# Ledger of designs, part 46: peptides against a protein of PDB entry 5EIB

Target 1, 366 residues: chain A of PDB entry 5EIB
Amino acid sequence: VDLEPGTMDSVRSGPFGQIFRPDNFVFGQSGAGNNWAKGHYTEGAELVDSVLDVVRKESESCDCLQGFQLTHSLGGGTGSGMGTLLISKIREEYPDRIMNTFSVMPSPKVSDTVVEPYNATLSVHQLVENTDETYCIDNEALYDICFRTLKLTTPTYGDLNHLVSATMSGVTTCLRFPGQLNADLRKLAVNMVPFPRLHFFMPGFAPLTSRGSQQYRALTVPELTQQMFDSKNMMAACDPRHGRYLTVAAIFRGRMSMKEVDEQMLNVQNKNSSYFVEWIPNNVKTAVCDIPPRGLKMSATFIGNSTAIQELFKRISEQFTAMFRRKAFLHWYTGEGMDEMEFTEAESNMNDLVSEYQQYQDATAD
Target 2, 366 residues: chain A of PDB entry 5EIB as posed
Amino acid sequence: VDLEPGTMDSVRSGPFGQIFRPDNFVFGQSGAGNNWAKGHYTEGAELVDSVLDVVRKESESCDCLQGFQLTHSLGGGTGSGMGTLLISKIREEYPDRIMNTFSVMPSPKVSDTVVEPYNATLSVHQLVENTDETYSIDNEALYDICFRTLKLTTPTYGDLNHLVSATMSGVTTCLRFPGQLNADLRKLAVNMVPFPRLHFFMPGFAPLTSRGSQQYRALTVPELTQQMFDSKNMMAACDPRHGRYLTVAAIFRGRMSMKEVDEQMLNVQNKNSSYFVEWIPNNVKTAVCDIPPRGLKMSATFIGNSTAIQELFKRISEQFTAMFRRKAFLHWYTGEGMDEMEFTEAESNMNDLVSEYQQYQDATAD

## One batch from the design tools (peptide; made by RFdiffusion4, then SolubleMPNN)

Design b1_p11_2_s2 (from b1_p11_2, 5 letters changed)
Fold by OpenDDE base, seed 2:
Structure b1_p11_2_s2 (fold): chain B 366 residues (1-366), chain A 11 residues (1-11)
Amino acid sequence: as target 1 above (366 residues)
Amino acid sequence: SKPVKSPAAKL
């Protein structure tokens, strides 16, 4: 789905364009112009019914529909505005199905789009209410990984999207291979989301190796486990040491000992015990899949529900507040049918979410 | 002026 035809032509001409049905390419002509209100109330609202017709048709063809997976950007107009409109409409029609998102967070390190803080804040408000599980993929963290860890002097969108694809492949491992922990979206939600609003995840991946450092050294289970808990391997720009983990899932891939994985996962929890809440028992879940990712002997994917994610929302809120106090660019949104109240409601709900994460960070066992 | 889709300057 896109509000621009050129994106669909790029996907169709790409190496995997033939895996999608031609009728499942739904696109507009005008684009959203980086405006959430165009995505949500005008250009996106004209296209949404055609997308819902495709969603219904594909849902009716499912033997067992678990839920929906959306991949979108929160900085743009289409992914943010039309993406959140689609989430709302799908939630209204399928209230018993899991809504899962891969939400790309904007960063001024990556994009010069001045209105990204508005698009992100308006999107986060919708994700708090209408999503069950959100993987926070932060363009700031992806850029920093490409530059510092992968040693790329000039990261590209191709390099960032490679990290996104590795992460998405990792977190969906249990859904794609039989006999795994978290084998369905609902079981993942039950294990990862102790409080309904606190459903924003920090994904991470190991190994993160530069092309020049792809020496034939297969990483060990201890090295994978240590790298998964390193803040440098998090795809969200927050330090887990500034918060507490509510829940964690670790997905190991490749031929390894389950016993060695359990021993290393226990050791890393004990070493980092101050960074876990003590009042959620058995809050770390581990899975091992014998099938490695393409080009690796083994990997590990991390999913963290941490109160440190509030650093990401605070960064967006600070940028939002600095623009909104000046009424900067508001006429671009109000001219598409929005009220200024929708901005203040979205800011309030995101600040409430930050306060909820802080409350559970400071909570002790009774 | 209306917001336009800007390319990322650093990517």
Scores: peptide ipSAE 0.024, ipTM 0.543, DockQ to the pose 0.033
Fold by OpenDDE base, seed 4:
Structure b1_p11_2_s2 (fold): chain B 366 residues (1-366), chain A 11 residues (1-11)
Amino acid sequence: as target 1 above (366 residues)
Amino acid sequence: SKPVKSPAAKL
């Protein structure tokens, strides 16, 4: 789905365009112009019914519908505005199904689009209420990984999207291969989400290795385990040491010793015990899939529900507040029929979410 | 100014 035709033509002409049904390409002509209100109330609202018709048709063809997976950006107008409209409409029609998102968070390091903090704040407000699981894929963190870890002097959208694709492939491993932990979206939610609003995940992937260092690096279970718990491997720009893990899932892929995985996972928990809440027993889950990712002997994918995710929301809130206090660019949103009150409500709900994460960070076992 | 996509050339 897009509000611009050119993205659909690029997907259709691409190396994987043949895996998608032609009738499942739903697109507009005008685009959202990086305006959430265009995505949510105007251009997106004109297209939403045509998308829902496709969603219904695909849902009816499923033997057992678990839920929905959306991939979208929160900085743009289409992914943010129309994406959250779609989430709301799908949630209304399928209230018993899991809503899972891969939400790309904006960064000034990656984009010059000045209104991204508005689009992100308005989107987070919708995601808090209408999703069950949200992978926070932060362009700030992706850029920093590309630059610092991968040693890319000028990271591209292609380089960032490579990390996104590795993450998405990693977290979906349990859904794609039988006999795994969290083999369905609902089991993932039950294991990862202790409180309904606290469903924002910090993803991570290992190995992350620069092209020049690949030949010198041994892929071992200890190294994968150490790297996936390193703050520099988090695909959300948060330091887990500034918060506490509520829950963790680790997905190992490739031929390795289950015993060695369990030993390393126990060692990393014990070493980092101060960064876990003590009142959630057995809050680390591990899966091992014998099938490695393409081009690697082994990998590990990390999913963290951490109170440190509040650093991401604080960054967006600070950027939002700096513009909103000046009423900068608001006329582009109000001109599409949006109320200024929706900005204040979205800011309030995101600040309430930050306060809720802080409360559980400071909570002790009684 | 109207919000516009950043040119793909900055990434």
Scores: peptide ipSAE 0.021, ipTM 0.525, DockQ to the pose 0.029
Fold by OpenDDE base, seed 1:
Structure b1_p11_2_s2 (fold): chain B 366 residues (1-366), chain A 11 residues (1-11)
Amino acid sequence: as target 1 above (366 residues)
Amino acid sequence: SKPVKSPAAKL
């Protein structure tokens, strides 16, 4: 789905364009112009019914529909505005199904789109209410991984999207291979989301190795475990040491000892015990899938529900507030039928979410 | 240097 044809033509002409049905390419002509309100109320609202007709048709063809997975950006107009409109409409029609998202967070290090903090704040407000699980993929963290860890002098969107694709493949491993932990979206939610609003995940993927160092590294379970829990390996720009893990899932892939995995996972929890809440029993879950990723002998994928994710929301809130106090660019949103109240409600709900994460960070076992 | 996006209509 896109409000512009050019992205869809790129997907269709790409190496995987033939895996999608032609009728499942739904697109507009005018785009959203990086405006959330165009995506949500005007251009996106004209296209949404055509997308819902495709969603219904594909849902009716499922033997066992678990839910929906949306991949979108929160800085743009289409992925942000139309993506959140689609989430709302799908939730209204399928209230018993899981809504999962891969949400790309904007960063001023990666984009020059001035209104990204508005689009992100308006989207986070919708995601808090209308999703059950959200993977926070921060373009700042992806850029820093590419530059610092992968030693790429000039990271590209291709380099960032490679990290996104590896992570998406990792977190969906249990859904794609039978007999794993979190084998369905509902079991993932039960294990990862102790409080309904606190469903924003920090993803991570290991191994991350520079091209020049790949040939010299032995991939071991200890190295994967150590890298997966390193703050520099998080795909959300927050430090887990500034918060506490509510829940963690680790998905190992490849042929390895389950005993060695359990020993290393116990060792990393014990070494980092101050960064876990003590009042959620058995809050770390581990899975091992014998099938490695393409081109790797083994990998590990991390999913963290951490109160440190509030650093990401605080960053967006600070940027939002600095623009909104000046009423900067508001006429572009109000001209598409938005009220200034919707901005204030979205800011309030995101600040409430930050306060909820802080409350559970400071909570102790009685 | 920032990753260059393909030209979308920038606000």
Scores: peptide ipSAE 0.014, ipTM 0.497, DockQ to the pose 0.027
Fold by OpenDDE base, seed 3:
Structure b1_p11_2_s2 (fold): chain B 366 residues (1-366), chain A 11 residues (1-11)
Amino acid sequence: as target 1 above (366 residues)
Amino acid sequence: SKPVKSPAAKL
């Protein structure tokens, strides 16, 4: 789905374009111009029914529909505005199905789009209410991984999207290979989301290795475990050491000892016990899948529900507030039929979410 | 340097 035709042509002509049904390519002509309100109220609203017809058709053909997965950006107009409109409409029609998202967070380090804080804040407001699971993928963290860890001097969107693809492949491993932990979206939600609004995850992937060092790196369970818990491997721009893990899932892939995995996972929890809440029993889950990812002997994927994710929301809120106090660009949103109160409601709900994460960070076992 | 993407419309 897009409000521009050129993205659909790029997907269709790509190496995997043939895996999608031609009738499932729904697209507009005008685009959203990086405006959430165009995506949500005008251009996106004109296209949404055509997308819902495709969603119904695919849902009716499904023997056991678990839920929906959206991949979108929160800094643009289409992914943010139309993406959240689609989430709302799908949630209304399928209230008993899981809504999962891969949400790309904007950063001034990687984009010059001035209104990204508005689009992100308005999107997060919708994601708090209408999603069950959201993987926070921060373009800042992806850029820093590419530059600092992978030693790429000039990271491209291709380099960033490679990290996103590795992460998406990692977190969906248990859904694609039967007999694993979190074998369905509902089991993942039960294991990862102790409080309904606190469904925002920091993903991580190991191994992350520079091209020049790949031939010299042994891949071991201890090294994967150490790297996946390193703050530098988090694909959300927050430091886990500034908060507490509510829940963690670790997904190992490749031929390895389950005993060695369990020993290393216990060791990393014990070394980092101050960064876990003590009042959620069995809050770390581990899975091992014998099938490695393409081109690797083994990998580990991290999913963290941490109160440190509030650093990401605080960054967006600070940028939002600095623009909104000046009433900068508001006429571009209100001119598409959006109310100015929706900005204040979205800012309030994001600040409430930050306060809720802080409350659970400061909570102790009585 | 920032990542390179195809030109997109801006506000």
Scores: peptide ipSAE 0.013, ipTM 0.521, DockQ to the pose 0.026

Design b1_p11_2_s3 (from b1_p11_2, 4 letters changed)
Fold by OpenDDE base, seed 1:
Structure b1_p11_2_s3 (fold): chain B 366 residues (1-366), chain A 11 residues (1-11)
Amino acid sequence: as target 1 above (366 residues)
Amino acid sequence: SKPVKSPPAKL
């Protein structure tokens, strides 16, 4: 789905364009122009029914519909505005199904789009209410991984998208292979989301190794475990050491000892015990899938629900507030049918979310 | 300035 045809033509002409049904390419002509309100109330609202008709048709063809997975950006207009409209409409029609998102957070390091803080704040407000699980993928963290860890001198969107694709493949492993922990989206939510609003995850993937060092690095369970819990390996731009893990899932792939995985997962929890809440029992879950990723002998994928994710929301809120106090660009949103109150409500709900994460960070066992 | 369609990337 896009409000611009050029993205759909790129997917269709790509190496995997033939995997998708031609009728499932729903697109507009005008685009959202990086305006959330164009995505949500005008250009996106004209297209949403055509998307819902496809969603219904594909849902009716499912023997066992678990839920929906959306991949979108929060800095743009289509992914943010139309993506959140689509989430709302799907939630209204399928209230008993899981809503899962891969949400790309905007960063001023990678984009020159001045209005991204508005688009992100308005999107986060919708995601708090209408999703069950949201993987927070920050372009800043992806850039830093590419530059610092992968030693890429000039990271590209291709390099960032490679990290996203590896992570998406990792977190969906349990859904795609039988006999795993979190074998359905609802079990993942039950294990990862102790409080309904606190459903924003920091993902990570290991191994991440520079091309020059790949030939010299043994892939071991200890090294995967150590890299997966390293703050530099998080795909959200927050430091887990500034917060506490509410829940963690680790998905190992490849032929390895389950005993060695359990020993290393216990060792990393014990070494980092101050960064876990003590009042959620058995809050770390581990899965092992014998099928490795293509081109790797083994990998580990990390999913963290941490109170440190508030650093990401604080950054967006600070940028939002600095623009909103000046009423900068508001006429571009209100001219598409938005009220100024929707900005204030979205800012309030995101600040409430930050306060909720802080409350559970400071909570102790009685 | 108007929000530009297809923002310039720094990447």
Scores: peptide ipSAE 0.020, ipTM 0.577, DockQ to the pose 0.033
Fold by OpenDDE base, seed 3:
Structure b1_p11_2_s3 (fold): chain B 366 residues (1-366), chain A 11 residues (1-11)
Amino acid sequence: as target 1 above (366 residues)
Amino acid sequence: SKPVKSPPAKL
């Protein structure tokens, strides 16, 4: 789905374009112009019914529909505005199904789009209410990984999207291979989301290795475990050491000892015990799939539900507030039929989410 | 200027 045709043509002409049904390419002509309100109330609203018809048709064809997975950007207008409209409409029709998102967070280091804090804040408001699981993928963190860890001098969107694809492949491993922990989206939600609003995940991936170091790196369970818990490997721009993990999942892939995985996961948890809440029993979950990712002997994917994710929301809120107090660009949103109160409601709900994360960060075992 | 679809990031 896109509000521009050129994205669909790129997917269709791509190496995997034939895996999608032609009728499942739903697209507009005008685009959202980085405006959430165009995505949500105008251009996106004109297209949403055609997308819902495809969603219904594909859902009826499922023997066992678990839920939906959306991949979108929160800085743009289509992914943010139309993406959240689709989430709302799908939630209305399928209230018993899991809504999962891969949400790309905007960063001023990666984009010059001045209105991204508005689009992100308005999107987060919708994601708080209408998603069950949201993987926060921050373009700043992806850039920093590419530059600092991968030693790419000029990271590209291709390099960033490679990290996103590796992460998406990692977190969906349990859904794609039988006999795993979190084998369905609902089990993942039950294990990862102790409080319904606190469903924003910090993803991470290992191994992250520069091209020059690949030949010298032994891929071991200890090295994967240590790298996966390193703050520099988090694909959200927050430091886990500034918060507490409510829940963690680790998904190992490749031929390895389950005993060694359990030992290393226990060791890393014990070493970092101050960064876990003690009042959530069995809050670390580990899965091992014997099938490695393409081109690797083994990998580990991290999913953290951490109160440190509030740093990401605070960053967006600060940027939002600095623009909104000046009424900067508001006429572009209100001119598409959006109310100015929706900005205030979205800001409030995001600040409430930050306060809720802080409350659980400061909570002790009674 | 209306927000235009960002050119590829200044990566």
Scores: peptide ipSAE 0.019, ipTM 0.572, DockQ to the pose 0.032
Fold by OpenDDE base, seed 5:
Order: sequence, then C-alpha cells, then structure tokens
Structure b1_p11_2_s3 (fold): chain B 366 residues (1-366), chain A 11 residues (1-11)
Amino acid sequence: as target 1 above (366 residues)
Amino acid sequence: SKPVKSPPAKL
C-alpha cells in the first residue's frame, strides 16, 4: 500500500515483486506529502476502503487468521497517517485479532523532514490505543549502528533497510518455524506485554551486518548472548541500563546447544539483574531455531520490553513541543480537516505513556 | 511551504 504509484512499481519490478498478488498492490496518485493529516483524513481516507477490501479477501483465505502485521514509517505521511488509519479500521473490523506493527521511528540524522515529530507523535497516540505489540525500529539507532558500529561513513537507506530486514526476520522466526516459543502473535503478546499500553518493544540483533560489508565474523553462543544485550545492538535509541526490563525474549537461530544457550542466558540475566524488574517472575523467554538466517551460521535476536523506551518517546516529545509551541506548520494539518486539539491529545497520551513506564521502572516488590 | 516530500535527502 502507498499513496504514490512509484513505490509500488519499485516493489513489483524488484527481485521478489512476484511473491505479491498484483491485485494486492493498492496505491494512490497524489501522495501524503509528509503530512499525517493527508494520510489519515484526506488522501489516505479515499484509499482505505480499497485496502480493507484486499484485507478482507486475504483474511477470508486464511485457514487460521492470528492477526495483522503492519510495516510503516512514522515520519512520512502515508506510513504514519494512512498506516494508523488502516490500523484503526482493521481493529474496528477484527477486534479479536492481534495487531502487530514494525514502526520506524524518525530521526533528524536520517531525514530533513521538519514535521516528522508531529507525524510520529500523532502516530504513537494511535499505536498506544490500537496495537497489541509494536516493534520500535528507530532510525536514530539504525544510523548510529551503521556509522559507529559498522563504520559506514555515509549510511544509505539500503544499509538501514538491511538492519530492519534482519530484525524483522529475527523477531518473526518463531511465527515462521514450528515448535518455537511464541509460535503465535497472541502468545508473544501474553509473554511480552504485562500491561496493555506498555507494548512497545526494543528489538536487537547479533551479529550486526551491512549488505555492503563482507566482514562476517562467526560468533559463539556466549558472544551472541553478550552482543544481544549490548545497548549498541538495540534498534531503538535508548540505553537499557537507564531503565528496567519488564520482559525479554531471545531468539537464537542456527545449530547450537540448547544447554549452552540456557547457561549463557542465565549468566547474562545474573550479570544484568539490576536492569530487570524483580516483581515479574520468569520474564525472560528463550527460543532456539535450528534454521540459521541466510548467509549466517548463527544469529540472536532480542526483543525487550524495557522502561528505557521512554527515552525514545521523550526525544520525540521534546521535538514535538519545540514545534507545537511555535504553531509551526499547523495550518498544513488543520487545512486537511484535523483539529489542533488532536495535537494536544496526542502529546498528552505520549507523556502519560512515558509516566507509566517511569512508574513501573520505580516500582518495587512489596 | 507544504512539507513537500523532501526528495530523499541525498545521503
């Protein structure tokens, strides 16, 4: 789905474009122009019914529909505005199904789109209410991984999208291969989301690899386990040492000893015990899939529900507030039928979410 | 100016 045709043509002409049905390419002509309100109330609203018709048809073709997975950007008008409209409409029609998202958070290091803080804040407001689980894939973190860790002097969208694809492949491993932990979206939500609003995950991946880097190091289970818990391997720009893990899932891939994985996972928990909440028992889950990622002997993928994710939301909120106090560009949103009150409501709900994460960070066992 | 889709910032 896109509000621009050229994106769909690029996907269709791509090496894997033929895996998608031609009729499942729903697209507009005008685009959202990086405006959430265009995606949500105008251009996106004109297209949403055609998307829902495709969603219904594909849902009816499922033997066992678990839920939906959306991949979108929160900085752009289509991914943010139309993506959250689509989430809302799917949630209304399928209230008993899991809504999962891969939400790409904007960063000024990656994009010069001045209104991204508005699009992100308005999107987070919708995601808090209408998703069951959200992987926060932060362009800030992806850029920092590419630049600092991968030593890419000029990170490309190809390099960032490679990290996104590796992360998405890692976190979906249990859904794609039988006999794994979190084998369905609902079990993942039950294991990862102790409080309904606190469903924003920090993903992480090891080993970190760029498409342009031929430097593959074969890692051991101890090295994978250590790197997976390193803040530098997090795809969200927050330090887990500044918060506490509510829940963790670790997904190992490749031929390895389950015993060695369990020993290393216990060791890393014991070393990092101060960064876990003490009042959620058995809050770390581990899976091992014998099937490695393509081109790797082994990998580990991390999913953390951490109160440190508030650093990401605070960054967006600070940027939002600095623009909103000046009423900068508001007329572009209100001119598409949006109320100025929706900005204040979205800011409030995101600040409430930050306060909730802080409350659970500071909570002690009685 | 409308937030134009900035041409993909030439990284």
Scores: peptide ipSAE 0.018, ipTM 0.575, DockQ to the pose 0.031
Fold by OpenDDE base, seed 4:
Structure b1_p11_2_s3 (fold): chain B 366 residues (1-366), chain A 11 residues (1-11)
Amino acid sequence: as target 1 above (366 residues)
Amino acid sequence: SKPVKSPPAKL
């Protein structure tokens, strides 16, 4: 789905374009112009019914519909505005299905789009209410990984999207290979989401290795485990050491000893025990899939529900507040039929979410 | 520096 035809034509002509049904390419002509309101109330609202018709048709073709997975950006107009409209409409029609998102968080390090904080705040407001699981894929973290860890002097969107694709492949491993932990979206939610609103995940991937060091790096279970818990490998720009893990899932891929995985996972928990909540027993889950990712002998994918994710929301809120206090660019949103109240409600709900994460960070076992 | 657009994949 896109509000611009050129993206769909690029996907269709791409090396994987034939894996998608032609009728499942739903697209507009005008685009959202990086405006959430165009995505949500105007251009996106004109297209949403055609998308819902495809969603219904594909849902009816499923033997057992678990839920939906949306991949979108929160900085743009289409992914943010139309993506959250789609989430709302799908949630209304399928209230008993899991809504899972891969939500790309904007960063001023990555984009020049000045209104990204508005689009992100308005989107997070919708995601808090209408999703069950949200992977926070932060463009700031992706850029920092590309530059610092991968040693890419000038990261490209292709380099960032490579990390996104590796992360998405990692977190979906249990859904694609039988006999794994969290083999369905609902089991993932039950294991990862202790409180309904606290469903924002910090993803991570290992190995992250620069091209120049690949030949010198052994891939071992200890190194994967250590790298997976390193703050520098988090795909969200927050430090887990500034918060507490509510829940963790680790997905190992490749031929390795389950015993060695369990020993390393126990060791990393014990070393980092101060960064876990004490009142959620057995809050770390581990899966091992014998099938490695393409081009690697082994990998580990991390999913963390951490109160440190509030650092990401605080960053967006600070950027939002700095613009909104000046009423900068608001006329582009109000001109599409939005009220200024929707901005204040979205800011309030995101600040409430930050307060909820802080409450559970400070909570002790009585 | 900000990310640059990836060159279009050469078809």
Scores: peptide ipSAE 0.016, ipTM 0.529, DockQ to the pose 0.017

